# Peptides against a protein of PDB entry 6B4J, part 8

Target 1, 315 residues: chain A of PDB entry 6B4J
Amino acid sequence: DITMQWYQQLQDASMQCVLTFEGLTNSKDSQAKKIKMDLQKAATIPVSQISTIAGSKLKEIFDKIHSLLSGKPVQSGGRSVSVTLNPQGLDFVQYKLAEKFVKQGEEEVASHHEAAFPIAVVASGIWELHPRVGDLILAHLHKKCPYSVPFYPTFKEGMALEDYQRMLGYQVKDSKVEQQDNFLKRMSGMIRLYAAIIQLRWPYGNRQEIHPHGLNHGWRWLAQILNMEPLSDVTATLLFDFLEVCGNALMKQYQVQFWKMLILIKEDYFPRIEAITSSGQMGSFIRLKQFLEKCLQHKDIPVPKGFLTSSFWRS

## One batch from the design tools (peptide; made by RFdiffusion4, then SolubleMPNN)

Design b1_p28_4_s1
Fold by OpenDDE base, seed 2:
Structure b1_p28_4_s1 (fold): chain B 315 residues (1-315), chain A 28 residues (1-28)
Amino acid sequence: as target 1 above (315 residues)
Amino acid sequence: SMEEKLEQELKELEKKIEERYKELEEKR
């Protein structure tokens, strides 16, 4: 289908990107290795510094990332670093930057849900100015979290179990598969980051332009999820995460159609989720149920905790 | 374009959702 074709195109583009900078990554030259490490640090450290502390700090981080991607020298680790130091420098930096944004989803956001918003607004702003970074973000995100596409990978004949587990998004180390709770935590972080990206615009950009990957993709995600059979524990968990983060924005955008969908989730889709939910997995189901019931009762979805306000940008 | 194809897919999905919603309301 079209969704899978789109997914495959993203993965192909990401793979091609890796091939384009293989010379830099595989070089045995000491200078090339140094450049690689400097570029990697320059690309990733600013992202790791993103926090909820102050809007001014966030702007500084954004400006640094944008400068780097624009071919300007930036200070990193006490050194002047530029993508012009190597012909493959820009491609490498774009890839590593995108990868780092997604890593912040699966790590930082997974542990601190409110971190989704400052990370997402920077990612969105960079994406607007550097579309290739956005495509690479999607490629990394969807590969690590196929449920963000969404699709549920299926076991194929002849496939190794470990490979199937990895396709599902599980980490497998030393032939040990990741625990379900850790898996869901990482998936939650990534879907929350995605839900934040599709609704946020960098306030210092040209907001008259269309969002490069906006709420229409969120609407598509919901519609597609409802058109799929639920997956045990995963569907209830991620549907809650998604709606908690971007439900308010979707409500404002889609109005009556949004509420129809919410009713459909509660009245029609829930029985299907319940049918596959074991007694030990009722937590995610109950959480989603309570959220939907509250929203339907009040005819409102609250603004998510951690949403960036005007006061944040004045700090 | 891929974007146009995704938009068309969304329209189709929306139709399915609307149909399911109508069926639900008819049963209530």
Scores: peptide ipSAE 0.619, ipTM 0.951, DockQ to the pose 0.804
Fold by OpenDDE base, seed 3:
Structure b1_p28_4_s1 (fold): chain B 315 residues (1-315), chain A 28 residues (1-28)
Amino acid sequence: as target 1 above (315 residues)
Amino acid sequence: SMEEKLEQELKELEKKIEERYKELEEKR
């Protein structure tokens, strides 16, 4: 289907990107290795510095990332670093930057949900100026969290169990599969980050332009989820995460159509989730239920905690 | 383009959702 074709195209583009900078990554030359490390740090450290503290600091981080991607020298680790130091430098930096954004989803956002918004607004702004970074963000996100596409990977004949587990998004180390709670936590973080990206625009850009990957993709995600059979524990968890983060924005954008969808989720889709939910998985189920009931009762989706306000940008 | 294909897919999905919603409301 079209969704899977989209997934595959993004993965192919990501793989091609890796091949383009293979010379840089595999070089045994001392200078090339140094350049690689400098570029990697320059690409990733600013992202790790994103915080909810002040809008001014966030702008500085954005400007630094944009400068790097624009071929300008930036200061990193006390040294001047530029993507022009190597012919594959730009491709490498774009790839590593995109990877880091997704990692912040699975790590920082997973632990601190409010962190989704400052990370997302930077990612959105960079995506607007550098579309290739956006595509690579999607590629990394889709690979780590297939549910963000969405699709549910299936076991194929002859497949090793560990490979199937990895396809599902589980980490497998030393033949030990990740615990379910940790898995869901990481998936939640990535979905929350994605839900934030699709609704946020960098305030210092040209707002007249269309969002490069906007709420229409959120609407598509929901529509696709509803057209799929639910997966035990995963669907309930991620549906809640998604709606909590971008439900308010979707409500404002789609209005009556949004409420129709929400009713459909509660009355038609939710029973299907219930049917596959075991007694040990009731936590996510109950949380989703309570959220849906509250929203339908009040005919309102609350603004998510951590949403960036005008006061944030004045700080 | 892929974007156009995704938009078309969304339209089809929206139609299905609308139909399902109508059926649900009729049962109420």
Scores: peptide ipSAE 0.638, ipTM 0.955, DockQ to the pose 0.790
Fold by OpenDDE base, seed 5:
Structure b1_p28_4_s1 (fold): chain B 315 residues (1-315), chain A 28 residues (1-28)
Amino acid sequence: as target 1 above (315 residues)
Amino acid sequence: SMEEKLEQELKELEKKIEERYKELEEKR
């Protein structure tokens, strides 16, 4: 399975990255600890500052992140910070930055869906200039949300239930599994972020280049989902999230092929979802149904709420 | 490359989708 091989390669690369900066993370030296903390803050704080308010602020954040990744000193916490302060500094920052982008998906986007777009456009722009960050974003994303690959983790013989739950993307703390609604909310946020990343390009970059992880990957995701048996509640939820965010872009890109797929979703795949949907899970099911019916009736997918306009970039 | 393999996989998936679509249309 090529998809699983790809997934495993990403996870292996991520693990190797962690091993590479282990010296920095495990150091007992006070100066190394200080550097680590400074680098971590420098990598993550700008991402947390991303907002839907102004394009100019977004540009400043982008420039700061790019400068940091480029080995230039940046101001963080009142201090000058550079990845050159430690041999493992760059790897550490790339990893933490990628982790933070995904975390913004599972937290910020989960709670505020419109936040997907400003976060995604920065992530896409950084990915274009720093491909390793992009790979690490995928690694973090796919590990936390296997449905973004997509695949559905299976229980294996000898596996602890708790480990299986974690593989499915559930948070388990003190032997308590995350509530289903919170789980789905986090998964939704990550899928929405992913759907935004694959369609957005940083407007101040070289647009003549190919998107490093573009709509073709979205098309693949959709095709893979349709080739899989649906998972209760999860498939309906994430399929809706995905289509709401990038359906318009897919429609424009794939045109007739997109509509064929949408018809297939409604007429063939949706009944399979219905068959596994319990009465307590009707919310996600109904939402997807209404969305599909509306889109097919009007032969249009609306531009998602929060989509960045020219007016945003002029602010 | 992995990208080429993924693209090939996509082509195969698209064929399956097209087949399923045709079957759906034939039933109408």
Scores: peptide ipSAE 0.620, ipTM 0.951, DockQ to the pose 0.802
Fold by OpenDDE base, seed 1:
Formats: structure tokens, C-alpha cells, sequence
Structure b1_p28_4_s1 (fold): chain B 315 residues (1-315), chain A 28 residues (1-28)
């Protein structure tokens, strides 16, 4: 399976990245620890500051992240911080930055769906300039949300239940597995962020270049999902989330082929979802159904709420 | 390249989708 090979390559690259900066992370030296913390803050704080308030502020955040990744000193916590402070500094920052973007999907977007767009446009812009950050974003995203690949992890003989639960994307703390609603909420946030990334371009970059991870990957995701057996509650939830965020963009890009796919989802795939949907899970199913019916009836996918407009960039 | 392989996989998936769509239309 080519998709699984691609996934494994991403995970291998991510693991190799961790190994490259293990000296920095495992150092017992007080100065090295300080540098690590400063770099971590410099990488993650700007991402946490991303908001829907003003385009000008978003540009400042972007510029700060780009400067840091470019080896320039940036101000963080009242200190001048640079990736040049340690030989593993750049790799560490790239990894932590990518991790933070995904975490914002997992947490911020999960709670505030509109936040997907400003986070995604920064991530896309940084990815364009720093491809390794993009690969690491994918690695983190796909590890936390295998459904974004997509694949459904399977239980293997001899595997501990907790390990299987973690592979599925559940958080397990003190031998307690995460509640299904919280799990789905986090998965939703991550898939929404992904759906936003694949369609957005940083407006101040060289837009003549091809998107580093564009809508073709979204189209592939949909095609793969439809070629898989649905998973209870998960498939209906994430399919809705994905289409709500990037359905309009896919419609514009793929036109007639997009509508064929929607018809296939509604007429062919829905019965398969329904067959595995319990009465307690009908909410996600009904939401998807209503969305698809509305879109097919009107022959239109609405622009998602929170989509960044020209007025945002002038603010 | 991996990207080319993914593109080829997508083409194959698109063919499957088209076939499924045709079958659906024939059943209507």
C-alpha cells in the first residue's frame, strides 16, 4: 500500500529528527537546558498567539516564525533567541513548531472551528518556505490522527489494549481511556486543520509556486475513505468535518467529478455507514446526511465559516 | 518519487470511483 509506505516514511523521518536533537533534549547541562526551553518557547508561543483578530498581527507572527527558522535572532520572553545557540537547535525548533501546529488543531480548532483558517494559512506559508516543517506537521498529524492518512489501526496479536487505544488516537492516562466524545472532538480539530492547510496559501508569498501539499491530497483522502469500510462514528464525523472545511475548494477544483463523489457518498456509502451506526451515534450520521442533502439540493458547497477574506488581510 | 506514486494511486482510485458511480447509475 503506497499510502502506508508514505505514512511510514513520514514517521521514520520524524523519528530520525528526534534522534538528531536528542543531545539537546537529554542534556543535563544547565545552559543547554536553558537554551532548549528558550527555543521551545520561541517556537511555540507565536503559534499560540495566532488569532482571527487581524491580518497584520498574523503577518507579524509569520515573520517571527520565519525569522527563527532562518537562523535570525528573535525576541522571546525578553531574551534574544536563535537556533544557532545549539547545533541541534534548528531540528529541535522545526519539530516543536510542527508539533505545536498540530496541537492547535487538537485543542484550539477542536473547540473553535473557525481557528482552523488563521492557523492553517500560517502553517501553509511556513511549509512553503520550510518543507521540513511541513513533513513534520504531517508526521505529527497522522500519528495523532491516523484517520487523516487515512487508515484504521488494527489490533495485532500480543498487543496491549492501551497501546492499541493509543494507536487509534485515544489518550490513555492512568489506565483510563479518553471518552469517545473528547476523542472525536480532538480528531475533528485535527482533520479540520488539515482540510484548511491543503487549500490555503500565504498571501505574501510566491503564489506562482505549487502548493506544497494541496487539494490533490484532499481528493486522495476522500477517494481512500470511500474505498475503506466505515468506522463507527469516526467516519461520519470526520467526513463531515473535512467536507465542511474544504468541500467548497474541492468543488471548484474538481467540478463534475466532485459531484459524482458526493452522489456516491450519499447513495452508496451512506448505507454502509448507517449499517454500523448505533442509535446513540445517530447525531454524527444525521449531521453528515443533512449537509450532503443540502449541498446536493442546492448544487453548492458553502464557503466555510471563518474563511479568511480580503478584509481580514487589510486589518 | 513518492509524490508520483501517490498521484498514480489517486488515478487508480478515481477509476474505481468512476466504476462505482456507473454501477450506481445503472441501478437507478
Amino acid sequence: as target 1 above (315 residues)
Amino acid sequence: SMEEKLEQELKELEKKIEERYKELEEKR
Scores: peptide ipSAE 0.623, ipTM 0.952, DockQ to the pose 0.845

Design b1_p28_4_s2
Fold by OpenDDE base, seed 5:
Structure b1_p28_4_s2 (fold): chain B 315 residues (1-315), chain A 28 residues (1-28)
Amino acid sequence: as target 1 above (315 residues)
Amino acid sequence: DMKEKLEKELEELKKKIEERYEELLKKK
């Protein structure tokens, strides 16, 4: 399976990256620890500052991240910080930056869906200039949300239940698995972020270049989902999230082919979702149903709430 | 490379979707 090979390749690359900067992370030297902390802050704080407030602020954040990744010194915590402070600094920063983007999907976007767009446009722009960051974003995303690949993890012989739950994307702390609603909320945030990334281009870059991970991957994701048996509650939730965020973009890009896909979802796939939906899971099911029916009836997918407009970039 | 493999997979997936759609139309 090519999809699983891709998944594994990204995970291997991510693991290799961690091993590469192990010297920095495991150092007991006080100076190395300081550098690590400074680099970590420099990589993550700008991402946390991303907001829907102003395009100018977003540009400043982007420029800061790009400068850091380019080996230029940046101001962080009142200090000048550069990846050149340690030979493993760049790898560490790329990894932590990618991790932070996914974490913003998991936390910020999960709680505030509109936040997907400003985060995604920065991530997309950085990915265009720094492909390794993009690969690491995918690696982190896939690990936390296997449904973004997509695949549904299976229970293997001899596996502990907790390990299986973690593979499914659940957080397990002190032998307690997170509640289903919290799980789905986090997964939704990550899928929404992904759906935003694949459609957005940084407006101040060379837009004539091919998107590093564009809408073709969105089409792949949908097609792959439709080729899989639905998972209870998860598939309905994430399919809705994905379509709500990038359905309009897919409609514009693929036109008639998109509508064929949507009809197939409604007429062929949706009954399969229904068959596995329990009475307690009707919320996600109904939401998807209503969305599909509305879109098919109106022959339109609305622009998602929070989509960045020209006015945003002028602010 | 992986990119080419993914592109090939995508084309296969597109074909499968088209086939499923055509089958759906025949059933109606």
Scores: peptide ipSAE 0.591, ipTM 0.947, DockQ to the pose 0.867
Fold by OpenDDE base, seed 2:
Structure b1_p28_4_s2 (fold): chain B 315 residues (1-315), chain A 28 residues (1-28)
Amino acid sequence: as target 1 above (315 residues)
Amino acid sequence: DMKEKLEKELEELKKKIEERYEELLKKK
């Protein structure tokens, strides 16, 4: 399977990246530890500062991240920080930055869906300039949310239950698996972030170039989902999340072909989802159903709440 | 090239979706 090969390549690249900066992370030297912490803060704090407040602030954050990745010194925690402070500094920063973007999907976007757009536009813009960061974003995203690939991990003989749960994307702490609602919330956040990334371009970049990971991957994702047996509650939830965020963009891009896909979802795929949906899981199913029915009836998919407008960029 | 492979896969997926849609129309 080509998709699984691609997934594995991303994971391998991510693992190799970790090995590359192992010297920095495992150093017992006081100065190295200080550098590590400074670089980690410099990479992650700007991402945490991303908000829906003003386009000008978003540009400042973008410029800071780009400067850091370009080997320029940046101010962080009252100190001048540069990836040149350690030979492994750039790899470490790229990894931690990518990890932080995905964490914002799990945490911020999960709680505030509209936050997907400002985070995604920065991530997309950085990805255009720093492709390795993009690959690492995908690696982190797909590892935490296999449904973003998409694939549904299967239990194998001899596998520990906890390992299987982790492969499914569940957090397991002290031998306790997270609750289903929290799991779905985190997965939703990551899917929404992904759906936003694939459609957004940084407005101050060279938009004549092809998106490094654009809407074609959105089409691929939908097509793959439709070729898979639905997973209870998960498929209905994430399909809704994905379509709510990027359905309008996909509609504009693929037009008639996109509508064929929506009809196929509603008429052919829904019965399969319904067949595996318990009475306690009808909420996600009904939400998706109502969304699709509304879209098909109106022959339109609304622009998602939180989509960045021209007025945002003028603020 | 992985990019080319993914592009090929996408084209195949598009065809499958089209086929499934046509089959759906025949059933109605």
Scores: peptide ipSAE 0.553, ipTM 0.938, DockQ to the pose 0.881
Fold by OpenDDE base, seed 1:
Structure b1_p28_4_s2 (fold): chain B 315 residues (1-315), chain A 28 residues (1-28)
Amino acid sequence: as target 1 above (315 residues)
Amino acid sequence: DMKEKLEKELEELKKKIEERYEELLKKK
């Protein structure tokens, strides 16, 4: 399977990245520890500052991240920080930055769906300039949310239950697995972030360039999902999240072909989802059903709430 | 390369979706 091969390549690249900066992360030297912490803060704090407030502030954040990745000194915590402070500094920063973007999907977007767009547009813009960051974003995303690939991890003989739960994307702390609602909330946030990334371009970049990971991957994701047996509650939830965020963009891009896809979801795939949906899980199913019925009836998919407008960029 | 493989897979997936749609129409 080509998709799984690609997934494995991304995971291997991510693992190799970790090994590359192991010297920095495992150093017992006080100066190295200080550099590590400074670099980590410089990489992650700007991402946490992303908000829907003003386009000008978003540009400042973007410029700061780009400067850091370009080897320029940036101010962080009252100190001048540069990736040149350590030979593994760039790899470390790229990894931590990518990890933080995915973490914002997992946490911020999970709680505030509209936050997907400002985070995604920065991530997309950085990805255009720094492809390795993009690959690492995918690696982190796919590891935390295998459904974004998509694939459903399977239990293997001899595997510990906790390890299987972690592979599925669950958090396991003190031998307790997280509640299903919290799990789905985190997965939703990551899927929504992904759906936003694949459709957004940084407005101050070279728009003539091809999107590094564009809507074609959205189409692939949908097509792959339809080729899989649905997973209880998960498939209905994430399919809704994905379509709510990027359905309008996919409609504009693929037109008639997109509507064929929606009809297939409604008429062919829904019965399969319904067959595995318990009475307690009908909420996600009904939400998806109502969304699809509305879209098919009106022959339109609404622009998602939080979509960045020209007025945002003028602020 | 992997990009080319993914593009090929996407085209195959598009064809499969079209086939499934046509089959759906025949069943109605």
Scores: peptide ipSAE 0.558, ipTM 0.940, DockQ to the pose 0.880
Fold by OpenDDE base, seed 3:
Structure b1_p28_4_s2 (fold): chain B 315 residues (1-315), chain A 28 residues (1-28)
Amino acid sequence: as target 1 above (315 residues)
Amino acid sequence: DMKEKLEKELEELKKKIEERYEELLKKK
């Protein structure tokens, strides 16, 4: 399976990255510890500052992240910080930055869906200039949300139940498994962020270049989902999230082909979702149903709430 | 190259979707 090979390659690259900067992370030297903390803050704080307030602020954040990744000194916590302070500094920063983007999907976007767009446009722009960060974003995303690949992890003989639950993306703390609603909320946030990334381009970059991970991957994701048996509650939830965020963009890009896909989802795939949906899971099912029916009836998918307009970039 | 493999997979997926759509139309 090509998709699974891709998944594994990204995970391997991520693991190799961790090994590369292990010297920095495991150092007992006080100066190395200080550098590590400074680099971690420099990588993550700007991402946490991303907001829907103004395009100018977003540009400042982007420029700061890009400067850091380019080996230039940046101000963080009142100190000058550079990846050149340690030989493993760049690898560490790229890894932590990518991790933070995915975490913002998991936390911020999960709670505030409109936050997907400003985070995604920065991530897309950074990815364009720093492809390794993009690969690491995918690696982190795929690990936390296997449904973004997509694949559904399977229980293997001899596997501990907790390990299986973690593979599915559940958080397990102190032998307590995350509640289903919290799990789905986190998965939704990550899928929405991904759906935003694949359609957005940084407006101040070279637009003549091809998107490093564009809408073709959105089409792939949908097609793969349709080729898989649905998972209870998960498939209905994430399919809705994905279509709500990038359905309009896919419609514009693929036109007639997109509508064929949507009809297949409604007429062929949706009954399969229904067949596995319990009475307690009707919320996600009904939401998807209503969305599909509305879109097909109106022959339109609305622009998602929070989509960045020209006016945003002039602010 | 993984990129080439993914592109090939996508083309095959597109073909399958088209076929499924045509089959669906015949059933209606």
Scores: peptide ipSAE 0.578, ipTM 0.944, DockQ to the pose 0.868

